# Designs tried in a protein design run: peptides against a protein of PDB entry 1EBD. Part 108

Target 1, 138 residues: chain A of PDB entry 1EBD
Amino acid sequence: KASYEGKVAAEAIAGHPSAVDYVAIPAVVFSDPECASVGYFEQQAKDEGIDVIAAKFPFAANGRALALNDTDGFLKLVVRKEDGVIIGAQIIGPNASDMIAELGLAIEAGMTAEDIALTIHAHPTLGEIAMEAAEVAL

## One batch from the design tools (peptide; made by RFdiffusion4, then SolubleMPNN)

Design b2_p28_1_s3 (from b2_p28_1, 13 letters changed)
Fold by OpenDDE base, seed 1:
Structure b2_p28_1_s3 (fold): chain B 138 residues (1-138), chain A 28 residues (1-28)
Amino acid sequence: as target 1 above (138 residues)
Amino acid sequence: MEEKLKKAEEIALRVMEERRRAGSTFKV
């Protein structure tokens, strides 16, 4: 947020059109486990009348998380049912603070759960959990 | 184990939602 606000302010001062109403401002808590979110929460989408699928995948089923013995938490995708577009994501678990950037990019690009499910992730990685959660949303 | 995880998940999601609603300074 602060970095984005600083960039928008700098761009406004420089006379550059800040042409990006970023929908996807990440929020990160550097706790143990880490917590990260971008876009809509499931309940927030429901409160706004958006029909959503909340697809959840646990780190306990991720090969890299198992290898690291750090399996607490999950990734959740909030997917709009009408068109399959990802409108939010939450991560509680290892490397959540960095992994949220992929999902922020996906939301800003208007990607679907299918787009993420079809994206090849390196094996074994924590990032594969995004692909697995996207498959749950299909 | 599963029940503890579910409870931790619920708490973490509530904390994140409350921080979002409060306009927390932890937004990057």
Scores: peptide ipSAE 0.024, ipTM 0.523, DockQ to the pose 0.038; fails the geometry check
Fold by OpenDDE base, seed 4:
Structure b2_p28_1_s3 (fold): chain B 138 residues (1-138), chain A 28 residues (1-28)
Amino acid sequence: as target 1 above (138 residues)
Amino acid sequence: MEEKLKKAEEIALRVMEERRRAGSTFKV
């Protein structure tokens, strides 16, 4: 948050158009398991009248999570049904604090679930769970 | 086990939503 606001302020001082959008600011809880969120929760989107699909994939089905013996939790994508655009994501599980950055980028760029589903993730990695959840949203 | 996990997930999601609204992170 503060670093992002500082960047926007620096751009404004330099005479460049910039705006602060807080939708893609991540929130992280460094617990066991880790928790991370960016953008909308499913209920927040519904409360704002956005028709969404919530696509969930468990770490128990991820090959890297199995190899690490850390399979608790899931990744959830919140996808706008009208155009397939990702508007939120939640991760509970291993490396959630780092993995949320990919989804923050996807939201900022206006990417679809299809864009992530068609992006090759290295095998075996925890990051593959984003691709798997995106496939569920199709 | 599944019920305990579900409850933990619900609590975690609520905490994460509160942190998102505040624009903050927390280390346990």
Scores: peptide ipSAE 0.022, ipTM 0.489, DockQ to the pose 0.038
Fold by OpenDDE base, seed 3:
Structure b2_p28_1_s3 (fold): chain B 138 residues (1-138), chain A 28 residues (1-28)
Amino acid sequence: as target 1 above (138 residues)
Amino acid sequence: MEEKLKKAEEIALRVMEERRRAGSTFKV
């Protein structure tokens, strides 16, 4: 709680208090493939002067996506370089509309890419792609 | 693929701006 309040306060001090409160609003497009986003886009973070890593992993490398014959798209994490905190995520692919909730929770909690990389995901699942993308950010 | 990502970005930015204008503190 105190560390979260300190991070929110630090972000508020960095000059955009109003943007931080709305970062965790999910946006979903129920297309084929589905599209989901939460938090910062990579370009939005750069335009605000945030130095970020864009960690991307394709569904074509996910075992569950292969088993479903639905391998189009990717997951992207937007990670702040200074502290490894996840500040945004985008998913294009199978189950994107539901999978975005895990990453929305991670962003709201102020979790790092390391926190996601160390979280055990069930095997084989589409959700493992979040762990794989987090490992790319390390 | 990139076109769909751009569309998602436009939707997200619109939602954020609408919430900001409304002065809503609710992330609902």
Scores: peptide ipSAE 0.025, ipTM 0.488, DockQ to the pose 0.064
Fold by OpenDDE base, seed 2:
Structure b2_p28_1_s3 (fold): chain B 138 residues (1-138), chain A 28 residues (1-28)
Amino acid sequence: as target 1 above (138 residues)
Amino acid sequence: MEEKLKKAEEIALRVMEERRRAGSTFKV
């Protein structure tokens, strides 16, 4: 499943050099809260005519963020509606600069929201927010 | 909180657009 979807994603990306640049390289702002992005923003995908689901999950609902008393922000997944492939991710919140790497890997691999939702994350971790956001996209 | 998050999103969008335009990675 993921390998075929990854090829479709790669073909879509290969047709749009500007999209390749957005997908392939993360941007990080080491602010408080941290901000990280990889791949498409929701509006960028829409401007390119991609029908997307934007799934958002708040750190205020994450057990580790609560334990750290650092609950400001959210994770957003940008999911292509046709096939469920993750084409973008944005994180504003604790450890965003490091957490974006998992989502960058998922995008590069052509993973779906279902693939992330079915991936077991350690409990309690900040990383579980990716799984929770993926479940919202289903 | 909301204003801070909005500001962070605006910064992220700007960084991504600057990166797209310049063909270089921005980490700030």
Scores: peptide ipSAE 0.029, ipTM 0.498, DockQ to the pose 0.067

Design b2_p28_2_s1
Fold by OpenDDE base, seed 5:
Structure b2_p28_2_s1 (fold): chain B 138 residues (1-138), chain A 28 residues (1-28)
Amino acid sequence: as target 1 above (138 residues)
Amino acid sequence: EEEERREREEEERRRRLEERRRKLLSLL
């Protein structure tokens, strides 16, 4: 139900030139830690009058990040509160430059936080942090 | 009514998540 409703909402929004022309263009900074972003920042969504949930999960709580002794930073999902659709993501931390691609795909597909939370990620991986952040948004 | 609907939808999402996690853990 939620995935279908999110897709219909994303298609309805894409059909109206006054409703959120955010192309999910990824931006990456190859610093230490790496920084990556796609779609809306939380403040940009608020400035446009979009009610959002900012779901944040730290790498310090990720099993793979702990095993690598590289636990700096976090993943943040920007989720539209009305329908649970992911409209933005930011990653600061290990492998952020590659990990942003999953979230770019999720935004372009009109996926919800539920869709990511219900996707099985391999354990232990850095990628599990996307699932954990999506669970925070539920 | 709208709040009660949102709460039910959130509970259903959480239940689906827990069920999938339990199924995954049973396959390991």
Scores: peptide ipSAE 0.023, ipTM 0.535, DockQ to the pose 0.037
Fold by OpenDDE base, seed 1:
Structure b2_p28_2_s1 (fold): chain B 138 residues (1-138), chain A 28 residues (1-28)
Amino acid sequence: as target 1 above (138 residues)
Amino acid sequence: EEEERREREEEERRRRLEERRRKLLSLL
């Protein structure tokens, strides 16, 4: 947050008009399991009248999570039904604090669930769960 | 007025994201 606000301020001073956008700002809680979120929650999107798919994949089905014996939680994608664009993501589970960065990038780029589903992830990795959740949204 | 401003800001954001996506897909 503070680093992003500092960039927007620097751009404005340099004569480049910029608006502060907080939609793709990640929020992290370093609990056990870790929790991370970026963009819309499913209920927030529904309350704004956005028709969404909530695609969920469990860490219990992830090969790397099984190998680590840390299988609690899930990844959830919030996907707009009209165009398949990812508007939010939530992770509860191993390495959620770092894994949210891929999904923040996807939201900022205006990517779809298909764009992530077609992205080759290394096997077995925790990050592969993003691809699996994206396939659920198709 | 405040709702209309939020809707315009959201539409402008959506357009920027769609343009970024289109540019990305044009490189594939």
Scores: peptide ipSAE 0.018, ipTM 0.368, DockQ to the pose 0.119
Fold by OpenDDE base, seed 4:
Structure b2_p28_2_s1 (fold): chain B 138 residues (1-138), chain A 28 residues (1-28)
Amino acid sequence: as target 1 above (138 residues)
Amino acid sequence: EEEERREREEEERRRRLEERRRKLLSLL
């Protein structure tokens, strides 16, 4: 957060208009398991009157997580029902701190759950869980 | 009626996605 706000301020001082997008700012806790979040939580979207789908997929069903013997947790997508746009994501599990970056990019680009579901992820990887959660949102 | 329309639109969307995925996988 602070580093991103500092970058936006530096760009504005340099005469390049920039905006702080608080929706795309990730939050990470380096615990075991790791926790990461970007954009809306399901309840925050509901409190703002946004009709959402919350799609959840467990690491216990991911082939790479099984091979690593690290299957605790899940990925959750928060998808706006009107247009299928991804507005938030939460990850608890292996490599959550790095995996949140793909979902941050998807939110900043205005991508849909359909865009992620149709993107082929390498097999077997932890990243496939984003594709599987996107398929649940459809 | 609106719920049954949403369910049908979701099923049609899933079918289109499965067809696109099958086509992509046939090119690999």
Scores: peptide ipSAE 0.025, ipTM 0.544, DockQ to the pose 0.027
Fold by OpenDDE base, seed 2:
Structure b2_p28_2_s1 (fold): chain B 138 residues (1-138), chain A 28 residues (1-28)
Amino acid sequence: as target 1 above (138 residues)
Amino acid sequence: EEEERREREEEERRRRLEERRRKLLSLL
């Protein structure tokens, strides 16, 4: 957050148009398990009148998480029902702090759950959970 | 009736996904 706000401030000082999109700003807590979020929470979207699908996939069903013996938590995608666009993501679990970057990119690019579900993720990886959660949103 | 409509829309969406996957695999 602070580094991104610093970049926006630097761009504004340089005379470039820049906007702070808080939907694309990740929040991370380096706990055990790690917590990360980007974009809308399910309840925030509902409170704004956005009809959403909340697709959840547990790390206990991820092959890499099982192999690491680190299976606590889940990934949740918040998907707009109208067009399937990803508008938020939450991760509680192994490597959540780094894995949130893929989902931040997907949200910023206006990608759908279908786009993530069709993206080949290496097997077995923790990142594969994003593809699995996207399939749940379909 | 509304539930049967949602189930049909979900099944059609799944079919579109499977067709796109099949096309992708044909290019690899």
Scores: peptide ipSAE 0.023, ipTM 0.516, DockQ to the pose 0.027

Design b2_p28_2_s2
Fold by OpenDDE base, seed 5:
Structure b2_p28_2_s2 (fold): chain B 138 residues (1-138), chain A 28 residues (1-28)
Amino acid sequence: as target 1 above (138 residues)
Amino acid sequence: EEEEEERERREEEEERRRENRERLLSLL
């Protein structure tokens, strides 16, 4: 948040004002398990009257998480039903702090769950869970 | 002694992870 707001402020001072998009600002907690979020939570979207799909996939079903013996948690996508656009994501589990960056990019770019589902992820990786959660949203 | 201390440490780590997980899950 602070670094992004600092960049926007610097650009505005330079005569190139950027809009502050709070939806695309990631939040990370370096706990065990790690927690990361970007964009809308499911309840926040509902409270704003957005009809959403909450697509959840567990690390217990991820081949890399199984191989690491770290299968706690899940990835959740918050997908707008109208157009399939990803408007939020939450991760609790292994490498959540780094994995949230893909989903932050997807939200910033206005990508759909289909875009992520059709993106080839390396096998076996923790990152495949984003693809699997996106497939659940279809 | 060393095997018991290693088990106790693992149990404490697992308990901490469980408590953190439950706390974090309550926020989502």
Scores: peptide ipSAE 0.070, ipTM 0.560, DockQ to the pose 0.013
Fold by OpenDDE base, seed 2:
Structure b2_p28_2_s2 (fold): chain B 138 residues (1-138), chain A 28 residues (1-28)
Amino acid sequence: as target 1 above (138 residues)
Amino acid sequence: EEEEEERERREEEEERRRENRERLLSLL
């Protein structure tokens, strides 16, 4: 947030007006477990009248999380039903602070749950949970 | 004694993680 707003401000000062797109701004809490969010929460989308699918996949079902003995939490995708576009994501669990970047990129690019589901993720990784949650959204 | 202290420490860490998880879940 602050860094992004700082860039927008710097660009505006430089005569390059940039919009602050808050949809793609990640929020991270470096707790144990970590928490990360980008874009819409499910309730925020509903309050704005967006019909959404909330697809949730637990770290307890992720092979890398099992191997790390750190299986607490989940990934949630907020997917717009009309077009399958990812409009939000939340992660509670191992490496959430870094893993949110893939989903921030997906939201910024206007990618669908299908795009993520069809993306080959390395095995075994924590990142596979994004693919698994995307498959739940199909 | 050391095994009991290690167990107690793990139980305290697991409880802390659980409490934090529930707190974080309340923010979603």
Scores: peptide ipSAE 0.059, ipTM 0.548, DockQ to the pose 0.013
Fold by OpenDDE base, seed 3:
Structure b2_p28_2_s2 (fold): chain B 138 residues (1-138), chain A 28 residues (1-28)
Amino acid sequence: as target 1 above (138 residues)
Amino acid sequence: EEEEEERERREEEEERRRENRERLLSLL
């Protein structure tokens, strides 16, 4: 049952640019591991002719994920190369459903990868992975 | 018998989690 519900949700997220230009509607799949997305996927940005940097950081390198013994997956930032503005984010891993809200706020506010990289995150937290991925985009 | 049933349940849960991960990763 859970595998089939995850299929339909993920195909709905990947398959149709919904005809509503919602630049920052979050999409969440409450599976194990969790999956969340907001804004552009890397391929969608490329298909629209946007030059992007895809910055990826693994939960296996996050101190809180190691302490929880839950290190599956990664965070990916999709950053517009011209100005460093974050235009999309994807998370697979622990607490992805809640962590996507920070990145949704960043996209709506027109923040850069530098803005996230300079934001102090509490240590040790899962949220530090957003800062680490932003540093990869610089 | 209870230890074998607990091992089988853990192996099935780990397999389900792996299949879900691989599927979700194919969409990103």
Scores: peptide ipSAE 0.061, ipTM 0.545, DockQ to the pose 0.014; fails the geometry check
Fold by OpenDDE base, seed 4:
Structure b2_p28_2_s2 (fold): chain B 138 residues (1-138), chain A 28 residues (1-28)
Amino acid sequence: as target 1 above (138 residues)
Amino acid sequence: EEEEEERERREEEEERRRENRERLLSLL
């Protein structure tokens, strides 16, 4: 909800809806747990008529999150079904504010869930959750 | 007494985190 209102407000302020891909602007809330988002929300994509897969992986299954005793939340990828391209991501959990940058880069580059799933992430890291969520989207 | 106060503080912190998560999830 809030991201859609923020996007509509930003597009209205910028006076040129065609020049800024607002899909690439991350939104971060430094709460406990942290929340970060970039690109489309699942419902936003559906409302625009985009057929999507929402792939979700929990921090409770991440080895680094377990070692930190901070396993609350998840990562969600919003993947376009037609071509497997990542069009959005949301993270609630440890280090979400920094981890969103990888997914922002992936969206800007037009990368697929397969591209992330095939990227070797260091073990154990919180960042592995992006790979795990990408594997769920395959 | 000190162990009970530390437990209560942890429970309050976990509750606050849970409530905040639910709030954040409602915004997505």
Scores: peptide ipSAE 0.054, ipTM 0.541, DockQ to the pose 0.014

Design b2_p28_2_s3
Fold by OpenDDE base, seed 2:
Structure b2_p28_2_s3 (fold): chain B 138 residues (1-138), chain A 28 residues (1-28)
Amino acid sequence: as target 1 above (138 residues)
Amino acid sequence: EEEEELKRLLEERLRELEERRRKLLSLL
């Protein structure tokens, strides 16, 4: 957030139109396990009157997480029911700080849960959790 | 708001871990 805000400020000073889009700005806590979020939380969406599906997939069901012996946590997708568009994502688990980038891209691009579910992820990877959570949202 | 939502998410994870712990202990 702060780095992005600094970039926006620098671009504005340079005379380039730029705005802070908080929907696509990730928040990361480098704890153990790592925590990452982008876009809406489930309750935030509900408080704004958005009907959502919260799709959750655990690291304990991921082949790479099992192989790493690091299976604590889950990925949650917040999907708008009306059109299947991903509007938020949260991750607690290994490599959450990097994994959130794919979902930030998906939200920024207006992708659906179906788009992610139909995207082939390399096996075995932690990234497959995003695909699996997207399948849960269908 | 973001901090509060992150706390809620962590609390959700904590509840799951506590449930798993209880189940595991019941097998001993």
Scores: peptide ipSAE 0.122, ipTM 0.619, DockQ to the pose 0.015
Fold by OpenDDE base, seed 1:
Structure b2_p28_2_s3 (fold): chain B 138 residues (1-138), chain A 28 residues (1-28)
Amino acid sequence: as target 1 above (138 residues)
Amino acid sequence: EEEEELKRLLEERLRELEERRRKLLSLL
C-alpha cells in the first residue's frame, strides 16, 4: 500500500497520468501459514449489498500442496453473481503472498471466474488452486 | 476493517481444523 501510494505520487509529480485505485491493493500477513487478500471480503461485499458467490478450494486438494506436504489452508474467490466478475480473493496457505498477485491482476483487469477457470495452469502447481476455486464459482 | 476481515478468515480456517479434529476423534 504505502509503496504503491508513493509510486503513484511520484508518477503524478513527474507528470504521468496515475490514479490511486484501491480495488486491487493486496494485503499480506507473512505468518505461517501466510495470509493474503485483495479486493472484497465476502462479508464486506454483502454489507455493501453486492450479491456474491464465495467459492472456496482447499490446499488439501491441490496436487502440489500434497507433494510439498503443505496443505494447510484454502483460497476463496469472491465473485459478483450479476456478471461473474471477481471482486475479491483471499488465500491462507503456502505461497499466499506471491499467489495473490495473479488474483490482484484478475480483479484489476475486471476478469470473471470463467476467465480464470479457462486459463491453463501448469500441473502440478500451487497456482492451480485459483483455477479450481474459479471452477467452483461457475 | 481489513484486519477484522483477515481475522474472520483465520477463524474460518480454525473452524475447519476443529471440525477435522472432531472427525478424527470420533474414530477413536
Scores: peptide ipSAE 0.064, ipTM 0.572, DockQ to the pose 0.015
Fold by OpenDDE base, seed 5:
Structure b2_p28_2_s3 (fold): chain B 138 residues (1-138), chain A 28 residues (1-28)
Amino acid sequence: as target 1 above (138 residues)
Amino acid sequence: EEEEELKRLLEERLRELEERRRKLLSLL
């Protein structure tokens, strides 16, 4: 957040059009396991009156996580029921700090759970869990 | 607000781990 705000400020000083958009600013906690979030939390969306699906998939069911013997945690997608658009994502687990980036991109692009579910992910990878969570949301 | 939401997420994970621990202990 602070780095992004700094970039926006620098671009404004340079005379480039830039705006602070808080829609998909990631938050990361480098704990063990790592924790990452982008966009809406489930409860936050509900409190704002957005009808959402919280699609959760555990790392214990991910082939790469099993192979790494690092299966603690889950990925959660927050999907708006009206149109299937992903409006938030949370990850607790291996590589969460890096994996949140693709979901941030998906949110910024206005992608649906279907878009992610239909995207071929390499097998076996940790990133495949995003596809699996998206399938849960369908 | 963001910190509180992250805390809720961590608490969710903690509950899952505690339940898992309880199940594992029941197998001993």
Scores: peptide ipSAE 0.097, ipTM 0.604, DockQ to the pose 0.014
Fold by OpenDDE base, seed 4:
Structure b2_p28_2_s3 (fold): chain B 138 residues (1-138), chain A 28 residues (1-28)
Amino acid sequence: as target 1 above (138 residues)
Amino acid sequence: EEEEELKRLLEERLRELEERRRKLLSLL
């Protein structure tokens, strides 16, 4: 957010037209385990009257997390039922701070859970958990 | 419960970042 707004401000100062338009701003806490979120929380979506699926997949079932002996936490996708579009994601676990970027991109692009489920992720990686959670949402 | 805790932690982090931003802007 701050870096993006700073870039827009710099462009405006330089006399170029610029706009701040974003759908998904990531938030990260570098705790142990790390936590990250982008877009809607499940309850937030419900409070706004959006019918959602909350799809959860645990790091305890991820091959890379097992190999790292770091299996605490999960990934949650918040998927709009009407069209399958991903509107939010939360990660608690290893590398959450970096992994949230894929999901931020997906939300900004208006991608569906099916789009992620059909995207081949390398095995074994932590990133596979996004694919697994997307499959749960189908 | 885990989601609520994550939300609290994220809100705390966001407040910290906003405070830092305000401090930086006050130097201009």
Scores: peptide ipSAE 0.037, ipTM 0.478, DockQ to the pose 0.019

Design b2_p28_2_s4
Fold by OpenDDE base, seed 3:
Structure b2_p28_2_s4 (fold): chain B 138 residues (1-138), chain A 28 residues (1-28)
Amino acid sequence: as target 1 above (138 residues)
Amino acid sequence: SEEELERRLREERERELEENRERLKSLL
């Protein structure tokens, strides 16, 4: 929040707020299951004329989610087709409120689906689902 | 439904954006 406030202040002073800087703010709903989002929604990207891949992976196929008996939901990556850059992510499922931070970092850094797919995640963890969804986007 | 959950996430994002705008106004 404080880093975002500083960025918005700099843009307001410059007189040219960019829509891109408002995209990296996470949203969390502490429901059962938890819901989290950062960056573009799939339909939002399409409405802006961005050609995207929506890569989805279910928690029912995640080893840690199975061990916890908490397999409802999925992770979705919104990937720009032109360059493979991740521009959005949604998580519905276990620990979504904390797991969204990895994807927020990836979007802010301009990482690709390939970067996440090649990142080693500990096994078995809920976080592996980000790697699995990134592999779907390749 | 997935659509209803996405709607709730968009509404939460709008609240977070408004809170940050109000905080920024208090700093200027």
Scores: peptide ipSAE 0.193, ipTM 0.657, DockQ to the pose 0.022
Fold by OpenDDE base, seed 4:
Structure b2_p28_2_s4 (fold): chain B 138 residues (1-138), chain A 28 residues (1-28)
Amino acid sequence: as target 1 above (138 residues)
Amino acid sequence: SEEELERRLREERERELEENRERLKSLL
């Protein structure tokens, strides 16, 4: 880990894009709805020759979002087809700015869509949408 | 639109990446 982190830091300082720089740093737009992203965008992965599944689940189908009357948007997982590893995520909707952290952790740890799908999320929560999107990717 | 929101996310990501690089440089 430390040697890899040192390499990434050196590449960042040198102005070279590293895979970790692009994967690890979240982006948040505090708009209405909120927007958040971590890791690869679907098109970015395709442009790099990565065969991906884009699994999308809408907040309109989330029980907590319905209870809050805030159902605009979706969560998208970008999953590498070869091994099911999550390489990116985008959230447009309620609490996107906080919810992106779970997916950032999953991407940093090299977790699969199956790992998230098998993780029980509390019901009803906005966070369940990550589990639902992961199930779509299976 | 979804495309416009994704564009805004990409632009924000580029800003965060640049800020992080500048912070790292300042620590050396």
Scores: peptide ipSAE 0.191, ipTM 0.661, DockQ to the pose 0.023; fails the geometry check
Fold by OpenDDE base, seed 2:
Structure b2_p28_2_s4 (fold): chain B 138 residues (1-138), chain A 28 residues (1-28)
Amino acid sequence: as target 1 above (138 residues)
Amino acid sequence: SEEELERRLREERERELEENRERLKSLL
């Protein structure tokens, strides 16, 4: 069921059935701060006529980021309003290159912001920011 | 700036997509 929903979501998200364009192909820029993206940017979704919520949560509000003294940037979720499905994510900040994998998995599986918000993340971790951004999208 | 970082991410995304397309073509 989830795999089917994920496939339908991925096909619906891709806007064009390119069997080649994995919606969940991550992009990473190993800068300082690190940058990572998967799926749609907010403007890309809007340009395709998808009504979205862009939920943003700053690393400055993350307990682990504070403890590391590395609080620049944010996580942004792009969530389709119709069904709450996550269709994109961007991360600018500490460990963005690794943290994008959770969101890539979520997008590929057709998960909702609620699914991420209800997933228990260990405390204190940078990964909690995904849960926090998902809560903003609700 | 946030906008410049998002621009860099979009450009990287486009490169990764193109590379993936070429990889898939090479496997056929």
Scores: peptide ipSAE 0.193, ipTM 0.671, DockQ to the pose 0.022
Fold by OpenDDE base, seed 1:
Structure b2_p28_2_s4 (fold): chain B 138 residues (1-138), chain A 28 residues (1-28)
Amino acid sequence: as target 1 above (138 residues)
Amino acid sequence: SEEELERRLREERERELEENRERLKSLL
């Protein structure tokens, strides 16, 4: 089960053998644009010797962001190359503070970029940017 | 810049991580 292997990997990646630490604690900065993060940063993963893909998709290419005339920023997925498991995500842009929850769930569940890419997102929505970024990681 | 925003996010993450740890410890 890819999700189980991903979960075990995510728990191992969290690097804290503390039974008390969640794998993915979100961080939000309510700036304009909003900023949100969960799990690894790209450079953090690299510094720990994890081979990663940083899959970035801009809000300027998101249909809902265009329709809202709010296209600043991007979503970045940090994906471990070995198994495609999502180990981190950053969002800078519209609704980042709420959108990070999907990615937090994905990381906690040990999901892969493929799992997100294959998840049907409503079109057009801001949330579909997660799917688009996941497709970049494939 | 992206780098400055990532810096702010890292600082916020460390805060949230510490707050979460303290909260969970208080429940045990």
Scores: peptide ipSAE 0.186, ipTM 0.663, DockQ to the pose 0.022

